Peptides against a protein of PDB entry 6GMG. Designs and how they scored, part 105

Target 1, 331 residues: chain A of PDB entry 6GMG
Amino acid sequence: DSDDRVTPPAEPLDRMPDPYRPSYGRAETVVNNYIRKWQQVYSHRDGRKQQMTEEQREWLSYGCVGVTWVNSGQYPTNRLAFASFDEDRFKNELKNGRPRSGETRAEFEGRVAKESFDEEKGFQRAREVASVMNRALENAHDESAYLDNLKKELANGNDALRNEDARSPFYSALRNTPSFKERNGGNHDPSRMKAVIYSKHFWSGQDRSSSADKRKYGDPDAFRPAPGTGLVDMSRDRNIPRSPTSPGEGFVNFDYGWFGAQTEADADKTVWTHGNHYHAPNGSLGAMHVYESKFRNWSEGYSDFDRGAYVITFIPKSWNTAPDKVKQGWP

## One batch from the design tools (peptide)

Design b1_p29_1_s3 (made by RFdiffusion4, then SolubleMPNN; from b1_p29_1, 12 letters changed)
Fold by OpenDDE base, seed 4:
Structure b1_p29_1_s3 (fold): chain B 331 residues (1-331), chain A 29 residues (1-29)
Amino acid sequence: as target 1 above (331 residues)
Amino acid sequence: ELSFENVTPESLARRAAREAARRARLEAE
């Protein structure tokens, strides 16, 4: 619970960040210092630096989700999510593999399912789709033109997404983006918007009607991407954490990482920005920290989670929260 | 619908330990 959450104070626009510190291969800083960096690097609207507003600071203060929230401009809906799952690997491991010593059958199946997801391929799929969307956005001055362009691009690539329903999150994502409709945002002009990516880590065993084993060790059949499209049905994600497997054990319900629209072709060199917890400087959790991780560190995740999804949303091109190049740490 | 990370000091400590172990593994590669 976030009862002791505090909104970080405003930072002067001209205040430079203190150096980040290394933390297990990632750059780490306190949330207040991230605000300073954000104002210097990411705050630009139409090329002008902006002080992070009170509202934005409030969003940020919610922790890992807050980083994605402040940079995307909206609370994550996670509707347009992609992943990659190796069905053949999964089947083969189930058939030919065996539980480790002390591992239950349910634990084995959950682990094998987790290991059958390919985070890099999931990320690449999201990037591919985002690229298609960006091409469709580029010269479209109304939603109809965007949708027509999108369908043409998909047809040219023989992409299975062309068969999605018109009400699918894939086609409705732009119109459902608040910043698209804002006067100072897209102003209903698709060409003023760009696709961006964030990632969510979460637990598969969220079905309350399922077995306790699935809640403890994962549901091997849950949150798999659809073949061909890579789309993940996120409708059953209710932010329910993994169930304890031993007395006193507890798990976090999710983690969010912000990628934006980096152009780095090497996935391993991409930078992901994320937070540890809600800001509680006077509470037991302490101040919120922000991390900038390379893909290898981000995609590894934690035992709290057995699913990773890469989600597409949109921001105005006038925002600098998703630059082509992200530098890890400061300076 | 707004939801917040369900974080406890204990869970964070466990995360830190897992991260340290992961880092050690990665450095050994």
Scores: peptide ipSAE 0.032, ipTM 0.690, DockQ to the pose 0.734
Fold by OpenDDE base, seed 5:
Structure b1_p29_1_s3 (fold): chain B 331 residues (1-331), chain A 29 residues (1-29)
Amino acid sequence: as target 1 above (331 residues)
Amino acid sequence: ELSFENVTPESLARRAAREAARRARLEAE
C-alpha cells in the first residue's frame, strides 16, 4: 500500500556515506545513505555541492522510479525509447523450437519473444543516438539550430531516424523537457543540455482487450522496436503488471534503472542505479534500498517483466547527476 | 495521474528468492 510511503529525512550536506554492502556485482545501501552519497557525488549544480531538497527526497522515496526521477529531474515519460529485437531468431525459435515440459503454447511464445530481445544491443542503440544528439546540442543556441544539426548528423550517418516525423518523440523530446525551459536549467539553450539514458522494465501483456494468455505470459507482438530506428512505441505502456498465473500471485508493474551519461565503452562495466520499493520504514515493506548494479545484473531483470527499453531524456550540463564516470558503492 | 511502483509481498519474495539463487550460482563459479 503506497499510503505507507514516507519521505526520508534530510541529511547534513557534509555527512559522508557509510560503506555500501557488496553483493556479486551490486552495491546495496539504505536510501538515507544513498542521499549522503548523492550529496557528495551527484548533487553539484554549477560546481557547487547541494543538499537534496525535500522535493527531491520525496521523489526518491517512490522507489525504483524515484532514483530515475531525482536524477533526471522529472517523472519518467518514457516517450523516446529504444530496444533491439531479433526477428529472425524469433521466427526460427517459433518454427523449430519446442515448448518445455508443462509449458503452454502461449507461454512458449511469450518466452521466445522475451528471449529475442537483446538488451545490450538496445542499450548500444540508445547510446549511439544519445551521442548524435549531444553533437547536435553542442553549439546549438536555439531549438531550430538543434533540429537542423540533428538532421544533418542523421543524414551523414544514413540513420533511419532522419525520416521520423517532426512531431515524433525523437524530435520533440528536448522541447518537452521541463528543465530545458527553466531559467536555472537550459534556459531554452540546447547547448546547456545533454542527453542521458535510463532503462525501464515492464510487461508486454497490458492490453485488457487481448486474451488472458497474453496478459499472463506476454504479448509476443507488443512493444517491438521499429526496424531501422529501434524506436519503441510506448504509448500503450500504462504501468499494468503481469497477470497472475496462480491464485495469490502478484507482480510488480515496472522497474527503473539510471545510467545517465557514463562514457565507459564496455557495456558490462557500466553502473546502473535503482531502488527496490517505495520507502516505508514503518510499514511492512520496510526502508527503501538503493542498488548500484553492473549492466549484467540490471539487464537480467525479473520474471515480472518481459520488455526492457532504454530511454533518452535530457538534463542541464550544470547538473552532476550524470557524470562521465560512476563509481559503484562507497568508498 | 502519476503511476508509481506497485509492489506486493509475493513479488518481493520471488525477487528475493531469485537473488538468492543468483548469489548461489555465483558462489559456485
Scores: peptide ipSAE 0.032, ipTM 0.678, DockQ to the pose 0.844; fails the geometry check
Fold by OpenDDE base, seed 3:
Structure b1_p29_1_s3 (fold): chain B 331 residues (1-331), chain A 29 residues (1-29)
Amino acid sequence: as target 1 above (331 residues)
Amino acid sequence: ELSFENVTPESLARRAAREAARRARLEAE
C-alpha cells in the first residue's frame, strides 16, 4: 500500500521555509518545507525549538494522517468524536424531496444524509467540550481531580455528557493518552495537558453486511451523533473506502485535518493543516504536500467521504503543536 | 492496529479535479 513511501530527510533546525503557494483560501507546500515551518513554529518543547526527529518525519510521511500524528504525538484513535446532524431536515427532505435526474434512490438518500450533517455545529460542539475539559484540567494534579472537575463543569452546564458511563471514551480519553503518562509529557498531571481537536473525513458505508448501494452511495443511518451529547460511535470505522460505482473507480479511505487549540472564535477563520497523500517522491504519487486550509475549504471535503467527525485528544502544554494562533502559509 | 491512507491513482486524479473545480469556484468569489 505504501511501498514507495519515503521518510523525508532531516532539515536543519535553523532553515527557514520557502514561501507557501497561496491558493484561494489554502496555502500549499511540499512536505520538506512544512518540516522547516514546523521546526520554526510548532516544534517547541518548553519554549525551545526542536529538530523533527526521524520518527516524527516517518509519521508525517504517511500523508494526511501523518500531519495529525506528528502534531498530536500519537496515531489517531478517533474515540472521542463529535458531529451535528439535523434529524428534522433529514426526515423532511426524504419525505418531500425528490431524487435528481439520474440519481438513484440510494444515492438520493445518501446525499440527503450527508447534507444533513452540519460541519460548523459539529466543530463548535467539539470546541465547547474541549473548553470544558481544559477548565477541568487547569487545576487538577491527578486524574481523580480532573474527573471530579469535569463532572462539576458538565453539571453546571447541564450537559448530557454528564450521563456518560465512567468507562466511556469521554472520561477515559486522558488516561489513555500516552503523552499524559510520559515523564517529559504530562507525567500523570492533568494540569500539564490541554485538549486539542482534529477532524476526520471518512465513508459511512463501511458495513460489508449491508447492501452494495449503501457501500456505494452511503449509509444514511451510520455514524450519527447521539442526541444531546453529539458523540459519534466510531467503533465501526475501519478505514474502509467508498465502494466504486464504476469499473476502475477508487476512493481514498480517509482524510485528517489538524486544528489543535486555536482560540479564533469565528470558525470560518480557523486554519486546518492536512496532507494529500503519503510521501513518494520517487513513485507515481509524487512528493507529499501539506495544506493549510480555512475551515470552509477543509469542511467541504471530497466526494470520497460523507462523514466528518471532530475528535478531541490531549497534548502536553509544553508542546507548541497547538498554539492559540495559527498563521496560514509562509511568511 | 495502524491503518494507513489508501490512495489510488484514480482517487488522486479525482481529488485533483475536484480541487481544480474548487479553485475555479473560489476564484469567482
Scores: peptide ipSAE 0.048, ipTM 0.740, DockQ to the pose 0.844; fails the geometry check
Fold by OpenDDE base, seed 2:
Structure b1_p29_1_s3 (fold): chain B 331 residues (1-331), chain A 29 residues (1-29)
Amino acid sequence: as target 1 above (331 residues)
Amino acid sequence: ELSFENVTPESLARRAAREAARRARLEAE
């Protein structure tokens, strides 16, 4: 019950975090301690450390989405999403594979589809595109210059994204970013912005008009990336959770992980920041915890989800919520 | 439209169990 959500109290600006708890690839802490770390490491605006505002603390309190929200500066719209799907693997496995003992055909197909997504390749595609965008942003002082640069970069790489419509999420993402328009943000200057990445885990079987099997076991055809571009149409993602397969079973509707703009070339060494649930210190769920996970632990996801998308958005370069290097845990 | 986490006790329990299992595997490595 989200009604038990509480906004974490303010933390003194100079309060240092307590040590995170290491957990075999993850660093874990309570939300209040993450706020302390955030203020020390990520809060900087134009090089000046900031206390997390009440608004930001409220955003953060919403759990996994809150981590991405506070660091990106806006509620995730998920419009510019990328994934990688091996269609040949999918077809081959459907043809030559067999359901496991006790596995229904629908369950088998859903599982095979899930396994046909490559999280690492999806992430790599998003990073590739973000890099192209960042090059296009670097010396562009208006949107027209940015778009021209972007098209040139895409042409040089023979990237299929060059054929996207001008109104597509790909080309419209920057102008639709609130912080781009803010005076103390981008101030309508693309060169003041940078591309950042977060990830969303969600369920494919969200169509209420589809079969119960698809809602329970996944829709093998849903949320596949377009060939060449890797773009995923996220318009059908309505934050509907997986349907229960047994009485009393329930699933979470999504998970979000914040990557930002890390420069670590090895995907396995990248750090993803995410939350477990909304902050309810006096409720049954308890206090919100924040995790900093390596890619392996993030990309593994949960049975609640059968899709992972890697989403590009933008933040002002003056923000330090997406540094080149993220250190896992504290100290 | 804004939508937030739809967390259930059951989903959290399953998540916790999966995490515990993962940790156990990693400890064995």
Scores: peptide ipSAE 0.033, ipTM 0.684, DockQ to the pose 0.852; fails the geometry check

Design b1_p29_1_s4 (made by RFdiffusion4, then SolubleMPNN; from b1_p29_1, 15 letters changed)
Fold by OpenDDE base, seed 5:
Structure b1_p29_1_s4 (fold): chain B 331 residues (1-331), chain A 29 residues (1-29)
Amino acid sequence: as target 1 above (331 residues)
Amino acid sequence: ELSFQNVTPESLARRAKREAERLEKLEAE
């Protein structure tokens, strides 16, 4: 399904971007122009601009995941994921709500479950945890020190994450980050790393052993966050799309959005960078476009998806792919 | 394992339609 994917050509390091196309809370541009912006704004290593490498351009060419890939430095593993689910709302709506006209019980339950997720609270939880992790990283020069700091921070805040197993993605995420181990990255020094956030949209009904209705309309019980921690078990996410509900219908399997480490306190003002599809300038899909969307635009998602997760990973502080402030569009 | 986004012409058309509807709503406000 990506046979016609093409790696975008290199852009001169000093070439300035063309203006983005603004559209009510979103800015859009073609992938080549995003590369230009990326080189001017996000490419810096130790304060020096870098040309996007062929490898990075290849990663970017994969579409929606490509933006997250190039900015995080690794293909998303999605192991440390957070969400917020209102169990009381879910139960109440199931009990007191009614299916819409023509809506089956399975459709109703799937919809109610989807609507019971709070994207803003999920994002907020991820930001909270990332902040705790960053404090733990700041003065830690080995993994042991980082873990000790992290446990202390969690204990002080009476956070349920303090009870996670040592093998949990929460505690193992740093050591499993390739850039942490790289000489020019973290070099095994936690204080050289920072926590960053991206988001994934996906389908809940991925269990092939479940009913057809769950695959078509969602599995209300799948991919819920654990109480107290907000952690989502992503182990069963196999990038399986929603099953068609009508002949000829097809759904996209996932979408990714890059947030990084923005410090904007108002969630609605945060900028999320994402792509529409893999780069196929000579194919049916055409050239890849990159979007810089406000949180509202990102979090709305599409009918292809009924789950959103906010994932924490790490990048070296020497990278500028996750600045404190992200300006939407160009100029 | 590396996974690919399975975007189809149908999915793109659906997305485009939703975006158009969103814009129409915003323009009407």
Scores: peptide ipSAE 0.406, ipTM 0.864, DockQ to the pose 0.886; fails the geometry check
Fold by OpenDDE base, seed 1:
Structure b1_p29_1_s4 (fold): chain B 331 residues (1-331), chain A 29 residues (1-29)
Amino acid sequence: as target 1 above (331 residues)
Amino acid sequence: ELSFQNVTPESLARRAKREAERLEKLEAE
């Protein structure tokens, strides 16, 4: 419920941002100031900075998802998601590990499953795939050429994604991207598009037909990546939050972080942009804040979530919402 | 489908507490 959500006001195009607040690997600012930064740094279309439109400001006002929304140009569909799961670690810990004092078996299993996901490897897999896609896009002037290039690249790398069905989100992602079809976007030319990455944190125990324990402590078997491909079936993600374990406890249903297309090879040095909540300056939540976090800060997540997925989508190369380098904070 | 982040003052307070604890740990290192 966002009844008290407010669209941030327009900021003058040439207004410079105020300094961000640094905090141990994060830089924080109020949403209005992020708009200022966005206009100076990320707003460029065909090399010209743009004022954030009312529509874009409205998207942004939705909080963490709004940051991804405004930068990707569409509401996240999360169809092409990647993760890494260490099955051997999971099995070993279940076999040889023990619940902590006061920890239930279900809680133990949920925790072990959560800890068996490798965020860095998941991110790396997404980057690898995005790189393959970008190579396939470079000289492709129609979708057929793109798909042919993609298949060739995958074959050359002996990548298991080559075996995916033609209807798979992997192959359909580009054609299902609105900006690909837009005249001022891709204009149906794959070579005008580039792959970008964002991340979603969410809860595994979303199956209402499952046990209460799974809803409270996680479903160890849910949202695991497919072996070889790293693809996560996100079809069952319905933005259902973790069930309360105590009276009055409430969990957040999701968190989104925007990475884009940074070229920094060191994952730990990559910057992730995300919001804390929807903008409610006159409400109980207050004004929305935007964070630019290092990977470590982002990937840690919250107890609200036990899954992290790294999602690939596409934006026009003419957009500057996913630059090669992202500077944390301001100045 | 459009979904809203269900953040509440209570959830924010919990997050703030966790963040404070994290920062305290980092400061101690």
Scores: peptide ipSAE 0.403, ipTM 0.862, DockQ to the pose 0.905; fails the geometry check
Fold by OpenDDE base, seed 3:
Structure b1_p29_1_s4 (fold): chain B 331 residues (1-331), chain A 29 residues (1-29)
Amino acid sequence: as target 1 above (331 residues)
Amino acid sequence: ELSFQNVTPESLARRAKREAERLEKLEAE
């Protein structure tokens, strides 16, 4: 129960982290120790190390979303989301594939749809777009200049995003970022901001008016990226979990992973930071743990989810929550 | 809108099992 959530205590600013527990491409630690690492590595504002505030610790205590929240500075809105879907693969598998033994048609279609998403290509698309945005931000001192630069960059690359509406999440994302407007943040200067990426895992079958089969096995047509742009309409994502297929089965409604702005070209070597659950040290769930996972570990997800989206938001360049290089664990 | 991740002890146990299976697979590679 969410009522068991506890805000982790403050950690001394100079306290060094204990070693993380490595496990085959993942490093794990308790939330308190992550706070220590965060203060040493990610807390810097204008080059100065900061203690994680009570508010930030409270955000972090929410679990997986808390990791993204504390590092992005805002609760995820998920408006600017990207994915990659292989329509030809989907059609071919539906036509030529066969349900597994005991698999219903709906289960088969849901599985085939899930498998038709390419997490690596989705991530790559988000990185590509983030790079374009960063170029557009670099010398733009007002929003108009940023938008003009962005349109020029997209035109030069013959990118379909150039045709998006001015009110689309793509063009409105910067102005809708609270830290962009903050005096100690962007101060309305795009050149002070940078694009960052996080990922959300969620369930496609969230439409309550749809069939029970879609809620149980997925909606093959839901949350597909638009052709050419890769944009996913996230407006129908209401954090509704997968419906149980058997008595006593319960699914988690979402998972979030923080990437930031790593420059590692090899997707498989990128590090994703995420939490297991909200912090409940005195409850049944126990203390929150934070994971630093390689892309393969993150992108694999869980059976709870059949969609993965890669979301772009913005943070001030003065923040060190999205460094170029992220090292797993400690030391 | 702010939403909680609806993790339960049961879901954690399932995740732990999946993680263990993943690790076993990786060890076998």
Scores: peptide ipSAE 0.398, ipTM 0.864, DockQ to the pose 0.875
Fold by OpenDDE base, seed 4:
Structure b1_p29_1_s4 (fold): chain B 331 residues (1-331), chain A 29 residues (1-29)
Amino acid sequence: as target 1 above (331 residues)
Amino acid sequence: ELSFQNVTPESLARRAKREAERLEKLEAE
């Protein structure tokens, strides 16, 4: 399936990007041009611009996941994921709502479940938690100090995350981050790291033992956030796409969007960077394109997906892949 | 674990259509 994937060539470090093209209220460019922008804006380590390495270009070539991969420094594990689900809305709509004309009961339930997720609240929860983590990181010079700080912060806020197991993704996320352990990264110093956010869109109906209806129209009970914490158990996400509802129909298995650590308080003004597909300039898909979308454009997703999760990971503060301000497009 | 995004030309066409529809909606607001 990915046999025609090609690693984009190196771009000169000082090459300026061409202007992005406005499309669908977002900025769009070909992957090669994104590399140019990335080198000018996001490549900085310790304040110095870097040429995107062959390894990084290879990661990027994988498409939407590649954008998150190159900016986070690791392939997404999706272990520390947050969402918001309105249980009352869901119950009320199931009770009082009716299937649309031509809509099956299973389709109705799947749709109602999808609509009961609040992307903005899910994103805000992730940002809230990331902020708590960043405060805990700030003056911690070892993992023990970080964990102690984190527990204190959570206690002060009466946050349900304080009750999570020590082995949970919430507490283990930092130690499981490769860049934290790298000499030129965190070097085991939490104060050198910062929390960052990306988002994943995926399908709920991934259980092969479930009904065909759930695989086609969604599993209303799958991938709900835990009450109080907002944590989503992602262990059952195996990148299985939605099942076809008609002959010849095919769905994409996932989409990734990179947010990083923007400080823009208005969610609607935040910029999300994502790719359309793997880079196949000589194949049927063509060259990979990169998009910089506003939150509304990103969070709406596609019919391929009925779940959105906002995931926290960590990068070294010395990296500029997650700046406080992201400018959409070029110039 | 590395997973490949199974994008097809057909899926891209669907996305493009939806994007056009979204743009139309935004313009109508």
Scores: peptide ipSAE 0.402, ipTM 0.872, DockQ to the pose 0.758; fails the geometry check

